# Ledger of designs, part 37: peptides against a protein of PDB entry 5ONS

Target 1, 181 residues: chain A of PDB entry 5ONS
Amino acid sequence: MFKKFDEKENVSNCIQLKTSVIKGIKNQLIEQFPGIEPWLNQIMPKKDPVKIVRCHEHIEILTVNGELLFFRQREGPFYPTLRLLHKYPFILPHQQVDKGAIKFVLSGANIMCPGLTSPGAKLYPAAVDTIVAIMAEGKQHALCVGVMKMSAEDIEKVNKGIGIENIHYLNDGLWHMKTYK

## One batch from the design tools (peptide; made by RFdiffusion4, then SolubleMPNN)

Design b1_p12_8_s1 (from b1_p12_8, 4 letters changed)
Fold by OpenDDE base, seed 2:
Structure b1_p12_8_s1 (fold): chain B 181 residues (1-181), chain A 12 residues (1-12)
Amino acid sequence: as target 1 above (181 residues)
Amino acid sequence: MDEADEEYKEYF
């Protein structure tokens, strides 16, 4: 989603949201990520304005105090940014790729099944279309936010092809935005 | 530099 994204070229607008809209978004976030509910008031304090940065290709980024929190495309599901995920690693279920997969993930490549079934990888139960945090062997921080294209069960059985779609990864265009005020 | 940037610096 952000492989060729550039803040200067791909941001179109920024709007401040009304209270009612914010409430609706918070409810959507809790529905998608139930574990975030106890933390949502500190992530999005009531006193702080919530903004949406509108980008090309129908991408929207939710921000509070300049911090990039969540994004979506074409009003699809919200994804946490890696920056938020690093603060709250439990927001997403995890999958772990082996060491050899890291370089490919960080180039924006999708995660292939062998990188999730090999020694050093850890594959946890997850259904198709689940948004997941991609961890890496020997690393503490998620390097990618992805979407399961196969169930964990099928990844183990089939063990070929794309297991997880790469949505957002370290050093992509979204990561480089850092903040937006 | 972000902690994650440092952790994965060999890949950048």
Scores: peptide ipSAE 0.736, ipTM 0.956, DockQ to the pose 0.735
Fold by OpenDDE base, seed 1:
Structure b1_p12_8_s1 (fold): chain B 181 residues (1-181), chain A 12 residues (1-12)
Amino acid sequence: as target 1 above (181 residues)
Amino acid sequence: MDEADEEYKEYF
């Protein structure tokens, strides 16, 4: 989603959200990520304005006090930014790729099944379309936010093709954006 | 430097 993203080239405008819209978004976030509920008031304090940065290709980034929190495309599901995920790593279920897959993930490539079934990888139960944090063998921080394109069960059985779609990864255009005030 | 940037620096 952000492989060729550049803030100066791909941001259109920024709007401040009304209270009612913010409440709706908070409810949606809790529905998508139940584990975030106890932390949501800390992440999005009631006293702080919430903004949406509108970008090309129908991408929207939710921000509070300049911090990039979540993003979505074409009014689809919200994804946490890696920056938020690093602070709250439990927001998403995890999958772990082997060491050899790291360079490909960080090039923006989708995650192939063998990188999730090989020694050093860890594959946890997850259904198709689940948004997941991608961890790496020997590393502490998530390197990617992805979407399961096969169930964990099918990844193990088929063990070829795209297991997880790469949505947002370290050093992509969103990562480089850092903040938006 | 961000902690994750440092952790993955060999790949950048």
Scores: peptide ipSAE 0.741, ipTM 0.957, DockQ to the pose 0.738
Fold by OpenDDE base, seed 4:
Structure b1_p12_8_s1 (fold): chain B 181 residues (1-181), chain A 12 residues (1-12)
Amino acid sequence: as target 1 above (181 residues)
Amino acid sequence: MDEADEEYKEYF
């Protein structure tokens, strides 16, 4: 989603959200990520305005105090940014790729099944279409936010093709954006 | 520098 993204070229405008819209978004976030509920007031304090940065390709980034928190495309599901995920690693279920897969993930490549089934990988139960944090063998921070394109069971059984779609990864255009006020 | 940047610096 952000492989060729550049803040100066791909951001269109920024809007401040109305209270009712913010409430709806918070409810959606809790529905998508139940574990976030106790932390949501810390992540999105009531006193702070919530903004959406509108980008090309129908991408929207939810921000508070300049921090990039979540993003979506074409009003689909929200994804947490890696920056938020690093602060709150439990927001997403995890999958772990082996060490050899790291360079490919960081190039924006989708995660292939063998990178999730090798001895250095860890594959946890997850249904297709689940948004997941991609961890790496020997590393502490998530390197990618992805979407399961197969269930964990099918990844192990078939072990060929794209297991997880790469949505947002370290050092992509969104990562480099850092903040937006 | 960001902690994640440091952790993955060999890949950048």
Scores: peptide ipSAE 0.741, ipTM 0.957, DockQ to the pose 0.710
Fold by OpenDDE base, seed 5:
Structure b1_p12_8_s1 (fold): chain B 181 residues (1-181), chain A 12 residues (1-12)
Amino acid sequence: as target 1 above (181 residues)
Amino acid sequence: MDEADEEYKEYF
């Protein structure tokens, strides 16, 4: 989503949300990520305005105090940013790629099944379309936010093709934004 | 520097 994204070229505008809209978004976030509910007042304090950075290709980034928290495209599901995920790593279920897959993930490539089934990888039960945090062998921080394109069971069984779609990764255009006020 | 940037620096 952000492989060729550039803040200067791809951001259209930034709007401050009404309280009713914020409430709706918070409810959506809790529905998608039930574990976030106890933390939501810390992540999105009542006193702080919530903004949407509107970008090209119908991308929207939810921000508070300049911090990039979540994003979506075409009003689809919300994804946490890696920056938020690093603070709250439990927001998403995890999958782990092997060491060899790291360079490909960080180039924006989708995660192929062998990178999830080989030694050093860890594949946990997950259904198709689950949003997941991609961890890496020997590393502590998630390097990618992805979506399961196959179930974990099918990844193990078929073991070829795209297992997880790469949505957001370290050093992509969203990562480089850092903050937006 | 961001912790994750440092952790993955060999890939950047």
Scores: peptide ipSAE 0.739, ipTM 0.956, DockQ to the pose 0.737

Design b1_p12_8_s2 (from b1_p12_8 with A1M E6K)
Fold by OpenDDE base, seed 4:
Structure b1_p12_8_s2 (fold): chain B 181 residues (1-181), chain A 12 residues (1-12)
Amino acid sequence: as target 1 above (181 residues)
Amino acid sequence: MEEAEKEYAEYF
């Protein structure tokens, strides 16, 4: 989603959200990520305005005090940014790729099944379309936010093709934005 | 976070 993204070229505008809209978004976030509920007041304090940065290709980034928290495309589900995920690593279920897959993930490539079934990988139960944090063998921080294109069961069974779609990865265009006020 | 960038520095 952000492989060729540049904030100077791809950001269109920024809008401040109404209180009612913010409430709706918070409810949606809790529905998508139940574990976030106790932390949501800390992540999105009531006293702080919430903004959406509108970008090309129907990408929207949810921000508070310039911090990039979540993003979505075409009014789809929200994804946490890696920056938020690093602070709250539990908000997504995890999958772990082997060490050999790291360089490909960091190039924006989708995660292939063998990179999730090898001895250095760890594949946890997850349904298709689940948003997941991609961890790596021997590393502590998530390097990617992805979407299961197959269930964990099918990844293990078929072990061929795209297991997880790469949505946002470390050092991509979104990562380089850092902040936006 | 800067920590994550440092952790994966060999890949950049």
Scores: peptide ipSAE 0.763, ipTM 0.964, DockQ to the pose 0.957
Fold by OpenDDE base, seed 3:
Structure b1_p12_8_s2 (fold): chain B 181 residues (1-181), chain A 12 residues (1-12)
Amino acid sequence: as target 1 above (181 residues)
Amino acid sequence: MEEAEKEYAEYF
């Protein structure tokens, strides 16, 4: 989603959201990520304005005090940014790729099934379409936010093709967009 | 660099 993204070229405008819209978004976030509920008040304090950075390709980024928190495309599901996920690593369920997959993930490649079933990888139960944090063998921080294109069960059984779609990865265009006020 | 960037520095 952000492989060729540049803030100067791909941001259209930024709007401040009304209270009613913010309330609706918070409810959607709790529905998508139930574990975030106890933390949502410190992530999005009531006193702080919430903004949407509107980008090309129908991408919207949710921000508070310049911090990029979540994004979505075409009014689909919200994804946490890696920057938020690093602060709250429990927001998403995890999957772990082996060491050999790291260089490909960081080039924007989708995660293939063998990189999730090999020694060094860890595959946890998850349904298709689940948004997941991609961890790596021997590393502490997530390197990617992805979407399960197959269930964990099918990844183990079929062990061929795209297991997880790469949506946002470390050092992509969104990562380089550190803040936006 | 942030901690995550340091951790994956060999890949950049």
Scores: peptide ipSAE 0.766, ipTM 0.966, DockQ to the pose 0.759
Fold by OpenDDE base, seed 5:
Structure b1_p12_8_s2 (fold): chain B 181 residues (1-181), chain A 12 residues (1-12)
Amino acid sequence: as target 1 above (181 residues)
Amino acid sequence: MEEAEKEYAEYF
């Protein structure tokens, strides 16, 4: 989603959200990420305006005080940014790739099944379409936000092809955006 | 540099 993204070239505008819209988004976030509920007032304090940065290709980034929190495309599901995920790593269920997969993930490549089944990887139960944090062998911080394209069970059984779609990864265009006020 | 960037520095 952000492989060729550049803030200067791909941001269209920024809008401040109405209170009712913010409440709707908060409810959606809690529905998508139940574990975030106790933290949502800290992440999105009531006193702070919530903005959406509108980008090309129907990408929207939810921000508070310039901090990039969540994003979506074409009004699909919200994804947490890696920056938010690093602060609240429990927002998403995890999957762990082996060391060999890291360079590919950081190039924007989808996560192939062998990188999730090999020694050093850790594959946790997850259904298709689950948004997951991609962890890496020997690392503490998520390097990618992805979507399960196969269930964990099928990844183990089939063990070839795309297991997880790479949506947002460390050092992509969204990561480089850092803040937006 | 962010902590995560430091952690993955060998890949950048």
Scores: peptide ipSAE 0.767, ipTM 0.966, DockQ to the pose 0.763
Fold by OpenDDE base, seed 2:
Structure b1_p12_8_s2 (fold): chain B 181 residues (1-181), chain A 12 residues (1-12)
Amino acid sequence: as target 1 above (181 residues)
Amino acid sequence: MEEAEKEYAEYF
């Protein structure tokens, strides 16, 4: 989603949200990420305005105090940014790729099944279309936010093709955006 | 540089 994204070229505008809209978004976030509920007032304090940065390709980024929190495309599901995920690693279920997969993930490549089943990888139960945090062997921070294209069970059984779609990865265009005010 | 960037520095 952000492989060729540049803030200067791909941001269209920024709007401040009304209270009612913020409430709706918070409810959506809790539905998607139940574990975030106890932390949501910390992540999105009531006293702080919430903004949406509108980008090309129907991408929207939710921000508070300049911090990029979540993003979505075409009003689809919200994804946490890696920056938020690093603060709250439990927001997403995890999958772990082996060391060999790291360079490909960081190039924006989708995650192939062998990178999730090989020694050093860890595959956890997850259904198709689940948004997941991609961890790496020997690393503490997630390097990618992805979407399961196969269930964990099928990844193990088939062990061929794209297991997880790469949505947002470390050092992509969204990562480089850092903050927006 | 962020902590995560440091962890993966060899890949950049």
Scores: peptide ipSAE 0.763, ipTM 0.966, DockQ to the pose 0.759

Design b1_p12_8_s3 (from b1_p12_8 with A1M)
Fold by OpenDDE base, seed 3:
Structure b1_p12_8_s3 (fold): chain B 181 residues (1-181), chain A 12 residues (1-12)
Amino acid sequence: as target 1 above (181 residues)
Amino acid sequence: MEEAEEEYAEYF
């Protein structure tokens, strides 16, 4: 989603959201990520304005005090940014790729099934379409936010093709966009 | 988190 993204070229404008819209978004976030509920008040304090950075390709980024928190495309599901996920690593269920997959993930490649079933990888139960944090063998921080294209069960059985779609990865265009006020 | 960039520095 952000492989060729540049803030100067791909941001259209920024709007401040009304209270009613913010309330609706918070409810959607709790529905998508139930574990975020106890933390949502410190992530999005009531006193702080919430803004949407509108980008090309129908991408919207949710921000508070310049911090990039979540993004979506075409009014689909919200994804946490890696920067938020690093602060709250429990927001998403995890999957772990083996060491050999790291260089490909960081080039924007989708995660293939063998990189999730090999020694060094860890595959946890998850349904298709689940948004997941991609961890790596021997590393502490998530390197990617992805979407399950197969269930964990099918990844193990089939062990071929795209297991997880790469949506946002470390050092992509969104990562380089550190803040936006 | 800039620590993540440091952790994966060998890949950049």
Scores: peptide ipSAE 0.744, ipTM 0.955, DockQ to the pose 0.955
Fold by OpenDDE base, seed 4:
Structure b1_p12_8_s3 (fold): chain B 181 residues (1-181), chain A 12 residues (1-12)
Amino acid sequence: as target 1 above (181 residues)
Amino acid sequence: MEEAEEEYAEYF
């Protein structure tokens, strides 16, 4: 989603959200990520305005005090940014790729099944379309936010093709934005 | 976290 993204070229505008809209978004976030509920007041304090940065290709980034928290495309589900995920690593279920897959993930490539079934990988139960944090063998921080294109069961069974779609990865265009006020 | 960039520095 952000492989060729540049904030100077791809950001269109920024809008401040109404209180009612913010409430709706918070409810949606809790529905998508139940574990976030106790932390949501800390992540999105009531006293702080919430903004959406509108970008090309129907990408929207949810921000508070310039911090990039979540993003979505075409009014689809929200994804946490890696920067938020690093602070709250539990908000997504995890999958772990082997060490050999790291360089490909960081190039924006989708995660292939063998990179999730090898001895250095760890594959946890997850349904298709689940948004997941991609961890790596021997590393502590998530390097990617992805979407299961197959269930964990099918990844293990078939072990061929795209297991997880790469949505946002470390050092991509979104990562380089850092902040936006 | 900038710590993540350091952790994966060998890949950049």
Scores: peptide ipSAE 0.742, ipTM 0.955, DockQ to the pose 0.956
Fold by OpenDDE base, seed 2:
Structure b1_p12_8_s3 (fold): chain B 181 residues (1-181), chain A 12 residues (1-12)
Amino acid sequence: as target 1 above (181 residues)
Amino acid sequence: MEEAEEEYAEYF
């Protein structure tokens, strides 16, 4: 989603949200990420305005105090930014790729099944279309936010093709955006 | 986090 994204070229505008809209978004976030509920007032304090940065390709980024929190495309599901995920690693279920997969993930490549089943990888139960945090062998921080294209069970059984779609990865255009005010 | 960039520095 952000492989060739540049803030200077791909941001269209920024709008401040009304209270009612913020409430709706918070409810959506809790539905998608139940574990975030106890932390949501910390992540999105009531006293702080919530903004949406509108980008090309129907991408929207939710921000508070300049921090990039979540993003979505074409009003689809919200994804946490890696920056938020690093603060709250439990927001997403995890999958772990082996060391050999790291360089490909960081190039924006989708995650192939062998990178999730090989020694050094860890595959956890997850259904198709689940948004997941991609961890790496020997690393503490997630390097990618992805979407399961196969269930964990099928990844193990088939062990061929794209297991997880790469949505947002460390050092992509969204990562480089850092903050927006 | 900048710590993440440091963790993966060898890949950049």
Scores: peptide ipSAE 0.742, ipTM 0.955, DockQ to the pose 0.954
Fold by OpenDDE base, seed 5:
Formats: sequence, structure tokens, C-alpha cells
Structure b1_p12_8_s3 (fold): chain B 181 residues (1-181), chain A 12 residues (1-12)
Amino acid sequence: as target 1 above (181 residues)
Amino acid sequence: MEEAEEEYAEYF
């Protein structure tokens, strides 16, 4: 989603959200990420305006005080940014790739099944379409936000092809954006 | 976190 993204070229505008819209988004976030509920007032304090940065290709980034929190495309599901995920790593279920997969993930490549089944990887139960944090062998911080394209069970059984779609990864265009006020 | 960039520095 952000492989060729550049803030200067791909941001269209920024809008401040109405209170009712913010409440709807908060409810959606809790529905998508139940574990975030106790933290949502800290992440999105009531006193702070919530903004959406509108980008090309129907990408929207939810921000508070310039901090990039969540994003979506074409009004689909919200994804947490890696920057938010690093602060609240429990927002998403995890999957762990082996060391060999890291360079590919960081190039924007989808996560192939062998990188999730090999020694050093850790594959946890997850259904298709689950948004997951991609961890890496020997690392503490998530390097990618992805979507399960196969169930964990099928990844183990089939063990070939795309297991997880790479949506947002460390050092992509969204990561480089850092803040937006 | 910028710490993440440091953690993965060998890949950049």
C-alpha cells in the first residue's frame, strides 16, 4: 500500500473530524481490535482533535496531534500504523517470520508460507483475512502489518505461496511520513 | 518507534 508512497506527492488534504464521526470510528476500532478499548482514551484523548489525512488511491490516515495512528483504503478495515503498534503491540495478533524472510518483508514482498513454517518462525492460529502484526526471529518490534491470505492451518499444510499479504512495513512510505500536523 | 529502525538497521 505504501511501497511507492511519498507524503509530498501522495497526500491530498487533511480534514478534522466531527465528534459523531470520531465516535463511530472509535466504535469500529474497538470492534476490530477489542484489546484497544482500555487504551483508546489514551491513544485518542477527548480533548485532542482527530484528523484524517486523505491520500491518493483512496488511502486515509487517522491522526491525533500529528501522530499517525490508523489507516484504511477505500473505507475498508482500519490497520494500525507500525508506530502505534510499537507502542501497543497487543493491538494485533502476532505472526513471526524467520530471519531469512526479513529482507523480503522489508522490500514490501508478501510473506511466503515457508517463512512462517521454518525454524525460527512462529505461526499462531489465525483465520483468513485476520490483520496481524508480523514479528521476526530475534527481534522485538513488529516489522510489518499484514493480512492472512491463508489460515494458519493451511499455511502449515500447503506450505507454499502467499501466506500473509504485506500491507505496511518498516521503512515504507507511511513509516517515513512519521508525523503529519 | 525509532528503536525499530535501529533493530533492523542491518537491512537498510
Scores: peptide ipSAE 0.743, ipTM 0.955, DockQ to the pose 0.953

Design b1_p12_8_s4 (from b1_p12_8 with A1M E6K A9S)
Fold by OpenDDE base, seed 4:
Structure b1_p12_8_s4 (fold): chain B 181 residues (1-181), chain A 12 residues (1-12)
Amino acid sequence: as target 1 above (181 residues)
Amino acid sequence: MEEAEKEYSEYF
C-alpha cells in the first residue's frame, strides 16, 4: 500500500473530525481490536482533536497530535501503523516469519507460505482476512502489518503461494512520514 | 520507533 508512497506527492488534505464521527471510529476500532479498549483513552485522549489525512489511492490516515495511529483504504478496515503497534504490540495477533524472509518483507513483498512454516517461523491460528502483525525470527519489533490471504491451517496444509499480503512494512512510505500536523 | 530501525538496520 505504501511501497511507492511519498508524503509530499501523495497527501491531498487533512480534515478534523466531528465528535460523533470520532465516537463511531472508536467503536469500530474496539470492534476490530477488542484488546485496545482499555488503552484507547490513552491512544486517543478526549481532549485531543482527531484528524484524517487524506491521501491518493483512497488512503486515509487517522492522526492525533500529529501521531499516525491507524490507516484504511477505500473505507475498509482500519490497520494500526507500525509506530502504534510498536507501542502496543498486542493490538494485533502475531505471525512470525523466518530470518530468510525478512529482506523480502522489507522490500514490500507478500509473505509466502514457506516463510511461515519453516523452523524459524511461528504460525499461529488465524482465519483468512485477519489483520496480523508480522514478527521475525530473532527480532523483537514487528516489521510488517499484513492480512491473512489463507487461514493458518491452509498455510500449513498447502504451504505454497501467498500466505499473507504485505500492507505496511518497516521503512516504507508511511513509516517515513513519522508525524503529520 | 528508532529501536525498530536499529534492530533491522542490516537490511536497510
Scores: peptide ipSAE 0.763, ipTM 0.964, DockQ to the pose 0.958
Fold by OpenDDE base, seed 5:
Structure b1_p12_8_s4 (fold): chain B 181 residues (1-181), chain A 12 residues (1-12)
Amino acid sequence: as target 1 above (181 residues)
Amino acid sequence: MEEAEKEYSEYF
């Protein structure tokens, strides 16, 4: 989603959300990520305005105090940014790729099944379309936010093709934005 | 530099 994304070229505008819209978004976030509920007032304090950065290709980035928190495309599901995920790593279920897969993930490549079934990988039960945090062998921080394109069970059985779609990865265009006020 | 960037520095 952000492989060729550039803040200067791909941001259209920024809008401040009304209270009712913020409440709706918070409810949606809790529905998508139940574990975030106790933390949502810390992540999105009531006193702080919530903004949406509107970008090309129907991308919207939810921000508070300039911090990029969540994003979505075409009013689809919200994804946490890696920056938020690093602060709250429990927001998403995890999958772990092996060491060899790291360079490909960080180039924006989708995660192939062998990178999830190899000895250094850890594959946890997850259904198709689950948004997941991609961890890496020997690393502490998530390097990618992805979506399961196969169930964990099918990844193990088929063990070829795209297991997880790469949505947002470390050092992509969204990562490079850092903040937006 | 961010902690995560430092952790993956060999890949950048």
Scores: peptide ipSAE 0.767, ipTM 0.965, DockQ to the pose 0.762
Fold by OpenDDE base, seed 2:
Structure b1_p12_8_s4 (fold): chain B 181 residues (1-181), chain A 12 residues (1-12)
Amino acid sequence: as target 1 above (181 residues)
Amino acid sequence: MEEAEKEYSEYF
């Protein structure tokens, strides 16, 4: 989603949200990420305005105090930014790729099944379309936010093709955006 | 986090 993203070229505008809209978004976030509920007032304090940065290709980024928290495309599901995920690693279920997959993930490539089934990888139960944090062998921080294109069960059985779609990865255009005030 | 960048620095 952000392989060729550039803040200077791909941001259209930024709007401040009304209270009612914020309330609705918070409810959506809790629905998508139940584990975030106890932390949501910390992540999005009532006293702080919430903004949406509108980008090309129907991408919207939710921000508070300049911090990029979540993003979505074409009114689809919200994804946490890696920056938020690093603060709250538990808001997504995890999958772990082996060392060999790292360079490909960081180039924006989708995660192939063998990178999730090989020694050094760890594959946890997850259904198709689940948004997941991609961890890496020997690393502490997620390097990617992805979407399961196969269930964990099918990844193990088929072990061929794209297991997880790469949505947002470390050092992509969104990562480089850092903040937006 | 810069910590994450440091972890994966060999790939950048």
Scores: peptide ipSAE 0.760, ipTM 0.963, DockQ to the pose 0.953
Fold by OpenDDE base, seed 3:
Structure b1_p12_8_s4 (fold): chain B 181 residues (1-181), chain A 12 residues (1-12)
Amino acid sequence: as target 1 above (181 residues)
Amino acid sequence: MEEAEKEYSEYF
């Protein structure tokens, strides 16, 4: 989603959201990520304005105090940014790729099944369309936010093709945006 | 650099 993204070229506008819209978004976030509920007032304090950065390709980025928190495309599900995920690693279920997959993930490639079934990988139960944090063998921080394109069970059985779609990865255009006020 | 960038520095 952000492989060729540049803040100067791909941001169209930034708007401050009304209270009613913010409440709706918070409810949606809790529905998508139940584990975030106890932390949501810390992530999005009531006193702080919430903004949407509107980008090309129908991408919207949710920000508070300049921090990029979540993003979505075409009014689909919200994804946490890696920067938020690094602060709250538990808000997504995890999957772990082996060391050999790291260089490909960081080039924006989708995660292939063998990179999730090798001895250095860890594959946890997850349904299709689940948004997941991609971890790596021997590393502490997530390197990617992805979406399950196959269930964990099918990844193990089929063991070929795209297991997880790469949505946002470390050092992509969104990562380099850092902040927006 | 951020901690995550440091951790994956050999890949950049």
Scores: peptide ipSAE 0.766, ipTM 0.965, DockQ to the pose 0.761

